# Peptides against a protein of PDB entry 8OXM, part 171

Target 1, 371 residues: chain A of PDB entry 8OXM
Amino acid sequence: FKAEFRLAGGVNLPKIIDCVGSDGKERRQLVKGRDDLRQDAVMQQVFQMCNTLLQRNTETRKRKLTICTYKVVPLSQRSGVLEWCTGTVPIGEFLVNNEDGAHKRYRPNDFSAFQCQKKMMEVQKKSFEEKYEVFMDVCQNFQPVFRYFCMEKFLDPAIWFEKRLAYTRSVATSSIVGYILGLGDRHVQNILINEQSAELVHIDLGVAFEQGKILPTPETVPFRLTRDIVDGMGITGVEGVFRRCCEKTMEVMRNSQETLLTIVEVLLYDPLFDWTMNPLKALYLQQRPEDETELHPTLNADDQECKRNLSDIDQSFNKVAERVLMRLQEKLKGVEEGTVLSVGGQVNLLIQQAIDPKNLSRLFPGWKAWV

## One batch from the design tools (peptide; made by RFdiffusion4, then SolubleMPNN)

Design b2_p18_8_s2 (from b2_p18_8, 8 letters changed)
Fold by OpenDDE base, seed 4:
Structure b2_p18_8_s2 (fold): chain B 371 residues (1-371), chain A 18 residues (1-18)
Amino acid sequence: as target 1 above (371 residues)
Amino acid sequence: SLTPRQRATVAELEELLK
C-alpha cells in the first residue's frame, strides 16, 4: 500500500488507497472503516448472477443490459477494501456539490440544495398533503439538470447519443434488478456514474429485501427514478428505451424465478449475511439533526446484545426470511397488490410508483427525492 | 457453516450455474 490516501467524501470518510498488486499493477482501493462490506460483497455476487442471466438471454445480451459490479473484499465487520471504481463520480457530487454542482452551475437562480433540504426537513413530521405541497414547491424551484452530465462529458454528438443510451439502459437494468432484490431508493451518494461509459454503479448496499419499508420513514418507491435520474435519459424520459429495457430485464428476472429464489434463500439464511434492519442501522440511515445529540459514541455495536431470548429472535428471523421469500416470489410472478400483472403492466406500475410526486414527497428528506 | 439444506441448495445452484 502507498502511504498516501485520499478522502472519497461522504459521512464515513472512506479512504482511497493506492495499492500495488503482486502483478505490479497499481489499483485504487476504497477502504471503508465503518460499514459492513459483507452485504456489499454478497450483493455484488448476486449482481454477477443477474448479469449471467441477462447475458444468457438474446434480447438483454443484444442490449448489453448489465448491472455494474465492483470487487469487494470484506476485511472485518467494519472494514473492507473496495476496488475503487476509477473514473466514477457520485451523482450527488455532480448534481449538488456545493457551488460547483450542476444545479448551481446551470440553475443559479433556483433554490440551493440546502434550501430544498431545509424546506423538506421542516415538513418531515407534517401531513402527507403538506409534504406534497412543499415537495412540489421545491421541485418547481429546483429543476433537473442531469442531462448536462452527458453533454459535458461527451462533446461528440454521436458519442453523446450512445452514452445517453448506455446511461438509460444502466438505469433500467439497475432499477429492475434493484426492485427484485428490494434495494429500494438509493441515496444520491450511493449511485456512482462512470465518466467514460455513462453507466451507473450502485454502492453501499446496506438496504436490501425491502428493508427500506421498515425504516422510521418508510420507503415509498421501488427504486430511485427521481427527476434528475429521468433527465439524464433525455427528452423521452422514462418512455421508449428505458421502458423497453425495464421490460426486457423483468422478463429475464421472471423467467429465472427458480434460480433467483434459490439464490436469495441461501443468502437469507446465511449466518454471515446480516440483511435484517436493526434499530441502530435504521437510525444511522435516517439520522435526524435532532437525533445526533443522543447517539453517544459509546454504543459499541457489541454491547447491544439485547438479550432477547435467542429462541424468539430465531423464530422472528425465520418469519421475516419467509416473508421476504414470499414477496420475492410474488414479484417474480408479477403479483402486485394482489393482482397478477404482465411484464409490461408490472413495469408500468413500478415506473408510475417511482415517479409519483406523492410517493417521492413521503421519502426521508435526507435522501433528497427532489434530486 | 452452511446447513445441510443450504449445502444442497448451493450444490443445485452450482449445477444450474455450470
Scores: peptide ipSAE 0.000, ipTM 0.317, DockQ to the pose 0.019
Fold by OpenDDE base, seed 2:
Structure b2_p18_8_s2 (fold): chain B 371 residues (1-371), chain A 18 residues (1-18)
Amino acid sequence: as target 1 above (371 residues)
Amino acid sequence: SLTPRQRATVAELEELLK
């Protein structure tokens, strides 16, 4: 390790450290000091297996459908080394994090990212109808610009086309795999884009198995398919390549039902894998910027000593785990809302749910559904 | 504790990840 570190932005002030490997190569590492990286490590293993399933199938292999993975080395329950995703940028950084963001550069007369966030925060406690009206006003005055990512990074037209295709395939694969695993908290800082491959890297995998649905503001979309995500696909949007890649990914997942169920069953009953939502985690994920001052989450280890009868905790846990497995089995059978759907029907429903402005308007404002 | 079936699946998983 080099003695010098850089602070990455964010509440937890992660440290970027440079490591020299035994091969003499310098590698950047992100050291998170307060996050449980075990969830990320476990989910990376699940993604590697999904990639193995996708590589075994001829149709998904031909399309090069993969979910991007990164190395996670948990050092403790609260610390670990992430292989820094070198050559990646958060989609939020490119789009909205600064005055030089793509929205400001390409749409200078639109609402600022701050104005959009403020408008959605003002209606956060309002009716779904009021949220929808304000979300539509925000969307009208905040037009997509993510198409410009590939145009800025890939000046050669043939390379640009191939990278846009790689992006679209990456969105499709990660969306379907993420839906099957019930991956939540897909805000614009938890999705990185590789500046060389145009593939997405999903980080912070702590909300899985639909635990986002039990947040104080429930998650209402199966994956992130917001207007900028769609704009990055180019003029065809969700049609053509994206839809076909979703269908082929879903086909492989459904045909791998027994394997996926058995894996998730092992993970759900792993005592080292805390996938359950807790109130402190829920508060952290949906904390307001105004509330940032008081709640330093001193996750004191001592509050686990509430000796509630081990039997009642185990029974409640087992019921939640059983419900997660049942819902996973339904997804893998194509059962949506009590109806058995074809792969195309199921993928269509998921796309419609993900792009529905009514669903998007109901999300927590920190998720930035207008981006 | 993992069931014998869960242990077998973890082992198959570890082989698939090699």
Scores: peptide ipSAE 0.005, ipTM 0.360, DockQ to the pose 0.021
Fold by OpenDDE base, seed 1:
Structure b2_p18_8_s2 (fold): chain B 371 residues (1-371), chain A 18 residues (1-18)
Amino acid sequence: as target 1 above (371 residues)
Amino acid sequence: SLTPRQRATVAELEELLK
């Protein structure tokens, strides 16, 4: 390994390490500590299977609908190597970097990202009405700028248009597959954009199978479709290309029900794949600045494993796995809130839920639903 | 199971992550 490392953006400060392979080639690797990269590895395999289904269908293949995948090598429960997604940037870094972020550059008179976060943190424990009012004030004074990503990177108008379409297709595919797999809302640092293809790469897949709904602040959206995500699609927003690509992706997912259920069943019962939410992980994902001061992890490893009878743990796990499979089956049948919807009806409901300011205002402020 | 060489690389990576 080279002695020099770069910090990638994000709360975990993942280290980018240059490694010389046995072939003498230098390779950039992202080294994450403390996180189990097995979840990322498993979810990349599921994405590859979804991509195979999308390539088999003529309508999704013609539209080049795919989820971008990366190589993950889990090394231990606490360490792993990611192939660094060269030529990608976190959307959060592009949008809300304190020095050169697009919001600061294009909207210098708007609220700073810090002011927005502060306002939403102040109302975190308040009513839904008060959260909604403050969220609307934040949104009014923090206007979307993500349209400028493609404009900065692609100066030729024909290339710009093609790349904006590639972005829109990538958002649509990842949104629908992410909904089916229950990835929920995604932190802005955990969505990378490729500077050459304009396609999204989702990283840090530690929340899956709707486990975001059991967080201390439950998720209220099926996927991230915030104002900046929509602004990147251009003037049509969610209408036209995005909606049609969502519908075609959902059609392939629903028509592949048996295959998807079988895959997810095998994964849910894999003893090496810990997809369940634990309290420490939940606290970590939604840590408040006030909670940072007390939780020095001086929790010695000796604290009571309450010997919950192995039988009660296994029974509780099986009941959670069964509920996940039932909910997956409902999604793949188009069952939403006890009603069977058409593909167009289901996709419309999901889009409306994802863009609703009432749902967005209730999200955890640390995930920046105004971005 | 990791090979002895892979385990050594893991341990080196874990030391770099401290």
Scores: peptide ipSAE 0.005, ipTM 0.357, DockQ to the pose 0.035
Fold by OpenDDE base, seed 3:
Structure b2_p18_8_s2 (fold): chain B 371 residues (1-371), chain A 18 residues (1-18)
Amino acid sequence: as target 1 above (371 residues)
Amino acid sequence: SLTPRQRATVAELEELLK
């Protein structure tokens, strides 16, 4: 280890450390404290398995369909080492940085990211109709700019085209794999883009198996396919390459049903893998600025009430795990809302759900559905 | 307790992770 460390920023002040490997190569590592990295580690293993399935299929292999993975070494329940995604930036940092974000640079007359957030926070407790109206006003006055990421990074037109294609493939693969696994909390800081490959890296994988649907503000979209995500695909948007890559990914997932179910079953019953949503985690993910004052960790709340019958907790857990497996089986059969869909029909439904401004307007304002 | 099939799949996964 080098004696020097850098702070990555954020509330938990994660430390970036330089490690020399046994191969003599320097590797940047992110040491995250207070966060359970076991969920990320498990989900990376599932992504590696999905990548293996995608590489075995000729159509997905030809398209180079992969979900980007990173190495996770959990050290404890509250600490771990992540391979720092060197040469990546959060899409939110590129798009909506307060000083020099792409929206401010390319759309200086649009609403600021702060104005958009404020407007959506003001209606957070309002009707779905009022949320939709304000969301549409925000969207009209905050136009997408993510096309400029590839244009800024890749000046050669042939390279630019290949990188935009790599981006579109990465969005498609991660969207379908993420949907199958029920991956939530896909806000603009949990999605990184590689500045060299234009591929996405999904981080903070703690909301899985549709546990985002049981948040105080439930998740209403299967994956992030917001206007900026679509704008990065260029003129064709969700049509052509994106749709075809989603269909080919979904085909591989559906054809691998038995393998995926067996793996997820093992993970759901792993006592070391806490995938269930708890009230504290829900509060942390959807914390309101008003709620910051009361979360003094009163260490002294007596462990007394957690003696609810271990049998009833275990039965409730088993019922939730069974429900997750049943829903995963439905997805892998193409069962949506009680109807069996073709791969193309299922992918079409998911795209329509993900781009629907009614669904997007209902999301927690911190998810930034207008970006 | 993992079934014999689940144990075989875990072992195959552990081999793929090596």
Scores: peptide ipSAE 0.000, ipTM 0.357, DockQ to the pose 0.021

Design b2_p18_8_s3 (from b2_p18_8, 9 letters changed)
Fold by OpenDDE base, seed 2:
Structure b2_p18_8_s3 (fold): chain B 371 residues (1-371), chain A 18 residues (1-18)
Amino acid sequence: as target 1 above (371 residues)
Amino acid sequence: MLTPRQKAIVEELENLLL
């Protein structure tokens, strides 16, 4: 390790360190403190297994459908080392950086990212109708610009087209696999884009197995398919490439039902893997920027030694695990809202749910559903 | 804004690269 470190931004101020390998190569690493990286490590293993299934199928292999993965080394319940995703940027940094974000550059007469967030925070405790009206006003005055990512990064037209296709495939694959695994907290800082490949890297995998639905503000979309995400696909949007890649990914997942259920069952009952939502984690994920001053939620795992009878904890855990497995089995059978759907029908429903402004307007304002 | 015909051509090209 080099003796010097850099701070990454954010509340936990993770340390960026450079490591020289035995091969003489420098590798940048992110050291997180006060964060449990075991969930990220487990989810990366599940993504690698999904990638193996996608590579075995001719149709998904032909389309090069993969989820980007990174190395995670958990050191303790509160610390670990992440592979630094060199050449990636958070989509939020590109889109809504305060000074030089793509929205400000390409749409200088639109609402600022701050104005949009303020408007949505003002209605956070209001009715769904009031949230929807303000969300529609925000969306009308904050038009998508993510098409400019590929246009700025890839000046050659043939490369630009190939990279936009790689982006669309990456969104499709990660959306469907993320839905199957119940991946939540897909805000604009938890999705990185590779500046060379245009592929997405999903980070901070701490909300899985639909635990986002039990947050104080429940998650109402199956994955992030917001207007900027769609704008990055180009003129066809969710039609054509995206839809077909979703369908082919869903087909492989459904045809791999037994394998996926067995894997998830082993993970859900692993006593070393805490995937359940807790109140402190829920508070941290949905904290207001104005409340940042008082609560450093030290996720002190030590304060949960309130001796609830081991039997009542175990029974409650088992009932949650069983419900997660049942819902996973339903998804893999194409059961949505009590109806068995075809792959195309299921993918269509998920796309409609993800783009519905009524669902998007109900999300926590920190998720930035207008981006 | 691309015309409906330009949309169809882009979609067809995207389909050929899959």
Scores: peptide ipSAE 0.020, ipTM 0.447, DockQ to the pose 0.014
Fold by OpenDDE base, seed 3:
Structure b2_p18_8_s3 (fold): chain B 371 residues (1-371), chain A 18 residues (1-18)
Amino acid sequence: as target 1 above (371 residues)
Amino acid sequence: MLTPRQKAIVEELENLLL
């Protein structure tokens, strides 16, 4: 390891370290403290399994449908090492950087990212109708620009076309795999884009198995398919390549139901894998920027071991795990709201749910549903 | 919504890139 480290921003102050491998190559790593990386490690294993299934199928292999993975080494319940995704940028950094973000560069007369966030925060405690009206006003005055990512990075027209296709395939694969696994918290900082491949890297996998639905502000979309995400696909948007890649991914997932259920069952009952949403995690994920001042960490997590009988906790956990498995089985059978759908019908429903401005307007303002 | 002809062109372009 090099003797120097950099701090990444944020409450947990993760350390960026450089190491030299036995191969003489320098590798950057992120060392997180006060964070449980076991869920990220488990979800990466599930993504690797999904990639194996996608590579076995001729249609998905031809389309190069993969979810990007990174190495995670958990060191303790509150520390670990992540592979640094070299040559990636958060989509939020490209789109809504305060100084030079793509929205400011290409749409200088639109609302600023700050104005949009402020407007949505002002209505956070209001009715769904008031949230929808303000969200529509924000969307009207904040037009998508993510098409410019590929245009800036790939000047050759043939390369540009291939990279836009790779992006669209990556969004489709990660959206369907993410939906099956119930992956939440897909805000613009938890999705990286590779500047060379145009593929997405999903990070911070701490909200899975639909646990985003039990947040104080429930998640109302199956995956991130916001206006900028769609704009990056180009003129066809969600039609053509994206829809077809979603359908082909969903076909492979549904045809692999026994394998997926068996693996997720083992994971849900692993006593070392805490996937359940806890109140402190929920508060952290949906904290207000204004509330940063008074959360003294004086809630010793140790003292609220109220002796709920271990039996009642275990029985409640088992009932939640069973419900998650039942819902996973329903998704893999194409059961949506008590109706059995074809692959095309299920994918269509998910796309409609993900792009519905009524669903998007109900999300937590920190998720930035207008981006 | 893409027209049937636009769908066919997208399908053909996808198949050429396979």
Scores: peptide ipSAE 0.016, ipTM 0.406, DockQ to the pose 0.014
Fold by OpenDDE base, seed 5:
Structure b2_p18_8_s3 (fold): chain B 371 residues (1-371), chain A 18 residues (1-18)
Amino acid sequence: as target 1 above (371 residues)
Amino acid sequence: MLTPRQKAIVEELENLLL
């Protein structure tokens, strides 16, 4: 390895290292400590399967519908190596960087990212009505700018148009696949954008199978379809290309029900794959920025062996796995709120749920629903 | 099973994480 490393942003301060392979090629790697990459590795395998299904279908293949994947090598329960997604940036870094974020550059008279976050943190413990009012005030004074990503990176008009189309397709594919798998924690640092392809790369896949709904502040949206995400699609927004790509992705997922259920069943009952939300993980994901100082998780795993009989733990796990499989089967049948929907009806409901400011206002402030 | 070279790489990476 090279002796020099760079820090990636985030609580665990992942190390970016350069290594020279036995082939003489230089490769960047992200080394995460204090993180279990097994869930990321499993979810990448599920995404590769979804990509295989999408490539088999003529309509999704013609549209180049794919979810971006990266290589994960778990080293231990607390360490691993990720393929560094070279030429990617977190959407949050582009949009809301403190020094030179796109919101500051293009909208200097709007609220700062810090002012928006402060306003939403002040109402975090308030009513849903108060959260909604403050969220609407924040949104009025913080206008979307993500259209400028493609305009800055792609100066040729024909390239710009094709890259904006690639972005819209990537959002659609990842949104529907992410919904089917119940992928949560889609904050602006967990979504990267490729500076060459304009495709999204979803990272930190530790909240799956709708486990975001059991967080202290439950997730209220099926995927990230916030105002900046929509602004990147251009003038048609969620209409036209995005909607059609969602429908075609959903059609392939629903027609692949047996394959998806069989693989998810094997994963849910794998004793090496801990996908369940535990209280410590839930606290970590929804920590306040002010509480960053003291909670070194001394995961002293020792103290609360509450002697729940091994039988009661196993029965509780099996009942959670069964509920996840039932909900996955419902999604793949188009069952929403006890009603069977068409592909178009289901996709429409999911879009409406994802863009609803009432749902967005209820999210944890760290998710940054106004971005 | 990891090869001896893979073990040494894992140990070097683990030591970089400490």
Scores: peptide ipSAE 0.013, ipTM 0.388, DockQ to the pose 0.031
Fold by OpenDDE base, seed 4:
Structure b2_p18_8_s3 (fold): chain B 371 residues (1-371), chain A 18 residues (1-18)
Amino acid sequence: as target 1 above (371 residues)
Amino acid sequence: MLTPRQKAIVEELENLLL
């Protein structure tokens, strides 16, 4: 390892380190402390399996439909090493960086990211109607700009077009795979974009199997398909390439039902894999002050010896795991709200749910559904 | 408990991860 490190920013202050392998190659790594990377590692393995299924199918292989993966090595329950995604930037950093974000550069007369967040935080405890009205006001005064990512990075028109297609395919694949695995909405800092490929890399996979629906502010979208995410696809938005790539991904997932159920069953019953949402994790996910650098609550995990009988805990865990498996089976059968849908019908429903401003207005304001 | 078919799928997947 080199003696020098850099900080990647964010609440957990992960350390970027360079190491020289036994092969003489330099590799950049991210050392994360105060975080359990086991869920990230497991989800990366599931993504690799999904990629294998997508590569076996001729239609998805021809489209190069893949979910981007990175290496994760958990070292303890609170530390690990991640592959540094070299040449990636968080979508949130590109869009809403305080100094030089794309919204500020291209839309200097729009609301600031801070003004949008403040307005949505003020209505967080209000009615759904009040949330919707304020969300629509925010959206009118905060217009999408993510189309400029590909325009800035790819000056050649033919390259620009191909990279915008690569982006659209990456969003489609990650959205459908993410829906099947129940990743839900993704914080704008937890979606990286590769500056060379225009493909997305999803990081910090601490919410899976629809556990976002049991948060204090429940998730209301199947995946992140906000206005900026759509704007990056260009003038056709969710129509054409995106929709077709979602349908082809969903076809492969549904046709791989037995394999996916088997994999997820093994993972849900793995005693080393804690995927369940606990109250402290829920609070941590929805009380993150973006600006408060200092609150490291050393949550000593030791004090909640709620001596609930071991038998009642095991029975409750098994019932949650069974419910997750049943819901996964429904998704893979195209069962939505008790109705069996075609692949096109299911994908259409999911897209409509994900872009519905009523659903977006109900999300936790800290996840910036207006971006 | 995994069925014999589920075990074979897990083993095939483990062999793909190696």
Scores: peptide ipSAE 0.000, ipTM 0.274, DockQ to the pose 0.020

